# Ledger of designs, part 133: peptides against a protein of PDB entry 3JWR

Target 1, 323 residues: chain A of PDB entry 3JWR
Amino acid sequence: TRELQSLAAAVVPSAQTLKITDFSFSDFELSDLETALCTIRMFTDLNLVQNFQMKHEVLCRWILSVKKNYRKNVAYHNWRHAFNTAQCMFAALKAGKIQNKLTDLEILALLIAALSHDLDHRGVNNSYIQRSEHPLAQLYCHSIMEHHHFDQCLMILNSPGNQILSGLSIEEYKTTLKIIKQAILATDLALYIKRRGEFFELIRKNQFNLEDPHQKELFLAMLMTACDLSAITKPWPIQQRIAELVATEFFDQGDRERKELNIEPTDLMNREKKNKIPSMQVGFIDAICLQLYEALTHVSEDCFPLLDGCRKNRQKWQALAEQ
Target 2, 298 residues: chain A of PDB entry 3JWR as posed
Amino acid sequence: TRELQSLAAAVVPSAQTLKITDFSFSDFELSDLETALCTIRMFTDLNLVQNFQMKHEVLCRWILSVKKNYRKNVAYHNWRHAFNTAQCMFAALKAGKIQNKLTDLEILALLIAALSHDLDHRGVNNSYIQRSEHPLAQLYCHSIMEHHHFDQCLMILNSPGNQILSGLSIEEYKTTLKIIKQAILATDLALYIKRRGEFFELIRKNQFNLEDPHQKELFLAMLMTACDLSAITKPWPIQQRIAELVATEFWEQGDQVGFIDFVCTQLYEALTHVSEDCFPLLDGCRKNRQKWQALAEQ

## One batch from the design tools (peptide; made by RFdiffusion4, then SolubleMPNN)

Design b2_p9_7_s3 (from b2_p9_7, 4 letters changed)
Fold by OpenDDE base, seed 3:
Structure b2_p9_7_s3 (fold): chain B 323 residues (1-323), chain A 9 residues (1-9)
Amino acid sequence: as target 1 above (323 residues)
Amino acid sequence: GFLEALEMF
């Protein structure tokens, strides 16, 4: 395609020029081509292209295929969300110095997972899928959408001309796919809530050890969630704009719940309750985000900008909630 | 997503 030719022939700017090592990064001013260039830079600077012998054209095709399999009519869970998740992962690995704590296969898996974790997202949550008796709800009992996202990821990875993992041994390939699956499934917030207590307790007791395989798996799950939720850490103008996209998608679901399921939506998904957004954001930060970024900062102090951003945005949302 | 988290609370 013309898009592939343009991407493959383009000079890829440095990570410094693209500012993709910054936790304060914004994609708002970037074209789709520039987001793809950023993605190439992430793979290159993490040594994934060299270590796993990726062909440039294959990587370009894969990136464009992933982007193509996000829906354009979904307000928040689209390519830009996946791209921002991957950028936060890259920043956490580089600026946050987490790269030094992980294997190359783990890094490869996390980056692929971050880009792929919401593939073919439909703008509705697992609860809606279940209540609407969607065919996907018959295939999977838990983490319905996350299983679907992984299936889409696997389909793309196995598609002709998209096989970025062809340089791996059979064992490396199996290991990578296992980690990708676990990482995508970890983006189910229900699973996060179930598992986070173990992680926080290990940190609190100073017993956290990345050399333990179980604790490593737990950490990768927490890191995925931290990147997935990283919009809450962004500078206030960026945070506000992303919150509007999230609210739009939630209200669209609420409208569908009324129309298709004949139910009154929760406050979070109720367009008529827009005035509750600030207080709901404070509640979300307190219940979900703060402890995670605190724990992550204990693993690597260089991740502090995520925690600091989250705290600052809490203050901003609280001030709006008091008005 | 953000919503799934709030539905749990």
Scores: peptide ipSAE 0.051, ipTM 0.825, DockQ to the pose 0.669
Fold by OpenDDE base, seed 5:
Structure b2_p9_7_s3 (fold): chain B 323 residues (1-323), chain A 9 residues (1-9)
Amino acid sequence: as target 1 above (323 residues)
Amino acid sequence: GFLEALEMF
């Protein structure tokens, strides 16, 4: 395609030029081509292209295939969300110095997972999929969408000309796919809520050890969630804009719940309760985000900008909730 | 509940 030719022939700017190492990064000003160039840079600077002998054209095709398999008519869970998740992962690995704590296969898996974790997202949550009796709800009982996202990821990775993992040994390939699956499934917030207590307790007791395979798996899950939710850490103007996209998607679901299911939506998805957004954001930060970024900062102090951003945005939302 | 709705993030 013309898009592939343009991408494959383009000079890839440095991570410094692209600002993809910054926790304050915004994609709002970037074209789709520039987001793809950023993605190439992430793979290159993490040494994944060299270490796993990725062909440049294959990587380009894969990136474009991933981007194509996000829906354009979804307000938040689109390519830009996946790209921002991957950028936060890259920043956490580089600026947050998490790279030195992980293997090359784990890094490879996390980056692929971050880009792929919401593939073919439909702009509705698992609860809606279940209640609407969607065919996907017949395939999976829990984490319905996350299973679907992984299936889409696997489909793309196995598609002709998209096989970025062809340079891996059979064992490396199996390991990578296992980690990708676990990482994508970990983005189900229901699973995060179930598992986070173990992580926080290990940190609190100073017993956290990445050399333990179980704790490593737990950490990768927490890191995925931290990157997935990283919009809450962004500078206020960026965070506020992303919160509007999230609210739009939630309200779209709420409207569908009323129309298609004859259900009164929850406050979070109720367009008529827009005035509750600030207080709900404070609640979200307190219930879900703060402890995670605190714990991540304990693993690596260089991740502090994520925690600081989250705290600052809590203050901003609280001020709006008091008006 | 509030937490169930958060699955959309």
Scores: peptide ipSAE 0.073, ipTM 0.832, DockQ to the pose 0.224
Fold by OpenDDE base, seed 4:
Structure b2_p9_7_s3 (fold): chain B 323 residues (1-323), chain A 9 residues (1-9)
Amino acid sequence: as target 1 above (323 residues)
Amino acid sequence: GFLEALEMF
């Protein structure tokens, strides 16, 4: 395709030029091509291209395939969300110095997972999928969409000309896929809520050890969530704009819940209760985000900008809630 | 509850 030719022939700017090591990064000004270039840079600077002998054209095709399999008519859970998740992962690995704590296979898996974690998202949550009796709800009992996202990820990875993992041994391939699956599934907030207590307790007791395989797996899950939720850490103007996208998607679901399911939506998805957004954001930060970024900062102090951003946005939302 | 609603993210 012309898009592939353009991407494959393009000079890939440095990570510094692209600002993809910044926790404050915004994609708002970037074209789709530039987001793809950023993605190439992430793979390159994490040594994944070299270490796993990725062909440039194959990587380009894979990136474009991933991007193509996000829906354009979904307000928030689209390619830009996946891209921002991956960028936060990259920043956490590089600027946050988490790269030094992980294997190349783990890094490879996390980056692929971050880009792929919401593939073919429909702009509705698992609860809606289940209540609407969608065919996917018959295939999976828990983490319905996350299983679908992984299936889409696997489909792309195995598609002709998209096989970025072809340089891996059989064992490396199996390990990578296992980590990808676990990482994508970990983006289900229900699973996060279920598992986070173990992570926080390990941190609190100063017993956290990445040399323990179970704790490593737990950390990768927490890191995925931290990147997935990273919009809450962004500078306030960016945070507000992303919050509007989230609200738009949630209200669209709420409207569908009224129309298609004849139910009153929750406050979070109720367009008529938009005035509650600030207080709900404070609640979300307190219930879900703060402790995660605190714990992540304990693992690597260089991740502090995520925590600091989250705290600052809490203050901003609280101020709005008091008006 | 609120936490269940948060699983909507």
Scores: peptide ipSAE 0.069, ipTM 0.831, DockQ to the pose 0.206
Fold by OpenDDE base, seed 1:
Structure b2_p9_7_s3 (fold): chain B 323 residues (1-323), chain A 9 residues (1-9)
Amino acid sequence: as target 1 above (323 residues)
Amino acid sequence: GFLEALEMF
């Protein structure tokens, strides 16, 4: 395609030029082509292209295929969300110095997972999928959308000309796919809520050890969630804009719940409850975000900008909730 | 509860 030719021929700017190592990164000013260039740079600077012998054209095609399989009519869970998740992963690996704590296969899997974790997202949550009796709800009992996202990820990875993992051994390939699956499934917040207590307790007791395979898996799950939720850590103008996108998508679901399911939406999904957004954001930060970024900062102090950003945004939302 | 509502993200 013309898009592939343009991407494959383009000079890829440095990570410094693209500012993709910054936790404060914003994609708002970037074209779709520039987001793809950023993605190439992430793979290159993590040594994934070299270590796994990726062909440039194949990587370019894969990136464009991933981007194409996000829906344009979804306000938040689109390519830009996936791209920002991957950028936060890249920043956590580089600036946050997590790279040195992980294997090359784990890094490869996390980056693929971050880009792929919401593939074909429909702008509705698992609860809606279940209550609407969607065909996907017959295939999976729990983490319905996350299983679908992983299935889409596999489909793309196995598509002609998109096989970025062709340089891996059979064992490396199996390991990578296992980690990708676990990482995508970990983005289900219901699973995060179930598992986070174990992680926080290990940190609290100073018993956290990445050499333990179980604790490694747990950490990768927590890191995925930290990157997926990273919008809450962004500078306030960016945070506000992303919160508007999230609210738009949630209200669209609530409107569908009223119309299609004849149910009253929750306050979070209720367009008439816009005035509750600031207080709900404070609640979200307190219940889900703060402790996660605190724990991540204990694993690597260089991740502090995520925690600091989250704290600053809590103050901003609290001030709005008091008005 | 509020935590259940957060599973909506």
Scores: peptide ipSAE 0.070, ipTM 0.833, DockQ to the pose 0.201

Design b2_p9_7_s4 (from b2_p9_7, 3 letters changed)
Fold by OpenDDE base, seed 4:
Structure b2_p9_7_s4 (fold): chain B 323 residues (1-323), chain A 9 residues (1-9)
Amino acid sequence: as target 1 above (323 residues)
Amino acid sequence: GFLEGLGLF
């Protein structure tokens, strides 16, 4: 395609030029082509292209395939969300110095997972999928959408001309897919809530050890969540804009819940309760976000900008909630 | 509730 030709022929700017190492990164001003260029740079600077012998055209095609399998009519859970999740992963690996704590296969898996973790998202949560008796709810009992996202990821990875993992051995391939699956499934916040206590306790007791395979897996899950939620850490103007996108998508679900399911939506998804957004954001930060970024900062102090951003945004939302 | 909106139940 013309798009592939343009991408494959383009000079890829440096990570410094693209600012993709910054935790404060914003994609708002970037074209789709530029987001793809950023993605190439992430793979390159993490040494994934070299170490796993990726062909440039194949990587370009894969990126474009991932991008096209996000829906354009979904307000938040679209390509830009996946791209921002991957960028945060990249920043955490580089600026946050987590790269040195992980294997190349783990890094490869995390980056693929970040880009793929919401593939074909429909703009509704798992609860809606269950309550609407969607066909996907017949396939999976838990983490319905996350299983679907992984299936989409696997489909793309195995598609002709998209096989960025063709340079891996059979064992490396199996390992990578296992980690990708675990990472995508970890983005189910229900799973995060279930598992985070173990992680926090290990940190609190100073018993956290990445050399332990179970703790490694746990850390990768927490890191995925930290990147997935990283919008909450962004500079306030960016945070506000992203919060509007999230609210739009949630309100769209709430409207569908009224119309299709004949239920009153929760306050979070009720457009009539938009005045509750600031207080709900404070609640979200306190219940979900703060402890995670605190714990991540204990693993690597260079991740502090994420925690700092989260704290600053909590203050901003709290101020709005008091008006 | 709030957590329900996040898909947490």
Scores: peptide ipSAE 0.059, ipTM 0.823, DockQ to the pose 0.241
Fold by OpenDDE base, seed 2:
Structure b2_p9_7_s4 (fold): chain B 323 residues (1-323), chain A 9 residues (1-9)
Amino acid sequence: as target 1 above (323 residues)
Amino acid sequence: GFLEGLGLF
């Protein structure tokens, strides 16, 4: 395609120029092409292209395929969300110095997972999918969408000209796919809630050990969630804009819940209660986000900007809630 | 509560 030709021929700017090492990164001003260039840079600077002998054209095609398989009519869970998740992963690995704690296969898997974790998202949550008796709900009992996202990820990875993992041994390939699957499934916040207590307790007791395979898996799951939720850590103007996108998507679901399911939506998804957004954001930060970024910062102090950003945005939302 | 919107029970 012309898009592929343009991407493959383009000079890829440095991570410094693209600012993709910054936790404060914003994609708002970037074209789709620039987001793809950023993605190439992430793979390159994490040594993934070299270590796994990725062909440039294949990587370009894969990136474009991933981007294409996000829906354009979904307000938040689109390519830009996936891209920002991956960028946060990159920043956490580089600036947060987590790269030094992980294997190349784990890093490869996490980056692929971050980009792929919401593929073909429909703009509705698992509860809606289940309640609407969608065909996907017949295939999976829990983490319905996350299983679908992984299926889409696997489909793309196996599509002609998209096989970025072709340079891996059979064992490396199997390991990578396992980690990708686990990482994508871990983005189900229900699983996060279920598992986070173990992680926090390990941190609290100073018993956290990345050399333990179970704890490693747990950490990768927590890291994925931290990146997935990283919009909450962004500078306030960025946070506000992203919160608007999230609210739009949730309100769209709420509208569908009324129309299709004949139910009154929860406050979070009720368009008529948009004035509750600030207080709900405070609640979300307190219930979900703060402890995670605190724990992550204990693993690596260089991840502090995520925690600091989250705290700052909590104060901003609290101030709005008090008006 | 708001957690229901996040797919949390």
Scores: peptide ipSAE 0.059, ipTM 0.827, DockQ to the pose 0.257
Fold by OpenDDE base, seed 3:
Structure b2_p9_7_s4 (fold): chain B 323 residues (1-323), chain A 9 residues (1-9)
Amino acid sequence: as target 1 above (323 residues)
Amino acid sequence: GFLEGLGLF
């Protein structure tokens, strides 16, 4: 395609020029082509292209295929969300100094998972899919969409000309797919709630050890959630703008809940209760976000900008809730 | 269901 030719022929700017190591990064001013260039830079600077012998054209095609399989009519859970999740992962690995704590296969899996974790998202949550008796709800009992996202990820990875993992051994391939699946499934916030207590307790007791395979898996799950939620950490103007996109998507779901399911939406999904968003954001930060970024900062102090951003946004939301 | 009401993101 013309898009592939343009991407494959383009000079890829440095990570410094693209600012993709910054926790404060924003994609608002970037074209789709520039987001793809950023993605190439992430793979290159993490040594994934070299270590796994990725062909440049194949990587370009894969990136464009992933982007194509996000829906354009979904306000938040689209390519830009996936791209920002991957950028936060890259920043956590590089600026946050987590890269040296992980294997190359783990890094490869996390980056693929971050880009792929919401593939074919429909702008509705698992609860809606379950309540609507959607065909996907018949295939999966739990984490319905996350299973679907992984299936889409696997489909793309196996598609002709998109096989970025063709340089891996059979064992490396199996390991990578296992980690990708676990990482995508970990983005189900219900699973985060279920597992986070173990992680926080290990940190609290000073017993956390990445050399333990179980604790490594747990950490990768927490890191995925930290990147998935990273919009909450962004500078306030960025945070506020992204919050409007999420609210739009949630209100669209609420409207569908009324029309299609004949139910009253929750306050967060209710367009008429927009004034409650600031107080709900404070509650969300306290219940979900703060402990996660605190724990991540204990693993690597260089991740502090995520915690600091989250704290600052809590203050901003609190100030709005008091108006 | 409870998670749906927590907050944005």
Scores: peptide ipSAE 0.340, ipTM 0.873, DockQ to the pose 0.294
Fold by OpenDDE base, seed 5:
Structure b2_p9_7_s4 (fold): chain B 323 residues (1-323), chain A 9 residues (1-9)
Amino acid sequence: as target 1 above (323 residues)
Amino acid sequence: GFLEGLGLF
């Protein structure tokens, strides 16, 4: 395609030029092509292209295929969300120095997972999918969308000309797919809630050990959530703008819940209760976000900007809630 | 669930 030709022929700027190591990164000013270039840079600077012998054209095609399989009519859970999740992962790996704690296969899997974790997202949560009796709800009982996202990821990885993992051994391939699946499934916030207590307790007791396979898996899950929620850590102007996108998507779901299901939406998804958003954000930060970024900062102090950003945004939301 | 409705993001 013309898009593929343009991407494959383009000079890929440095990570410094692209600012993709910054926790304060914003994609708002970037074209789709530039987001793809950023993605190539992430793979390159993590040594994934070299170590796994990725063909440049195949990587380009894969990136474009992933981007294409996000819906354009979804306000928040689109390519830009996936891209920002991957960028936060890259920043955590590089600037946050998490790279030094992980294997190349784990890094490969996490980056693929971050980019793929919301593939074909429909702008509605698992609760809506269940209540609407969508065909996907017949396939999976829990983490319905996350299973679908992984299925889409696998489909793309196996598509002709998109096989970025073709340089891996059979065992490396199996391992990578396992980690990708676990990472995508970990983005279900319900699973985060179930597992986070174990992680926080290990940190609190100074018993956290990444050499333990179970603790490694747990950490990768927490890291995925930290990147998925990373919009909460962004500088306030970016935070506000992204919050508007999320609110739009949630209100659209709430409107559909009223119209299609005859259900009163939750306050967060109720357009009429927009004034409650600031207080709900404070509650969300306190209940979900702060402990995660605190724990991540204990694993690597260089991740502090995420925690600091979250704390600053809590203050901003609190100030709005008091008005 | 209840947690899916806690906040944005």
Scores: peptide ipSAE 0.321, ipTM 0.871, DockQ to the pose 0.297

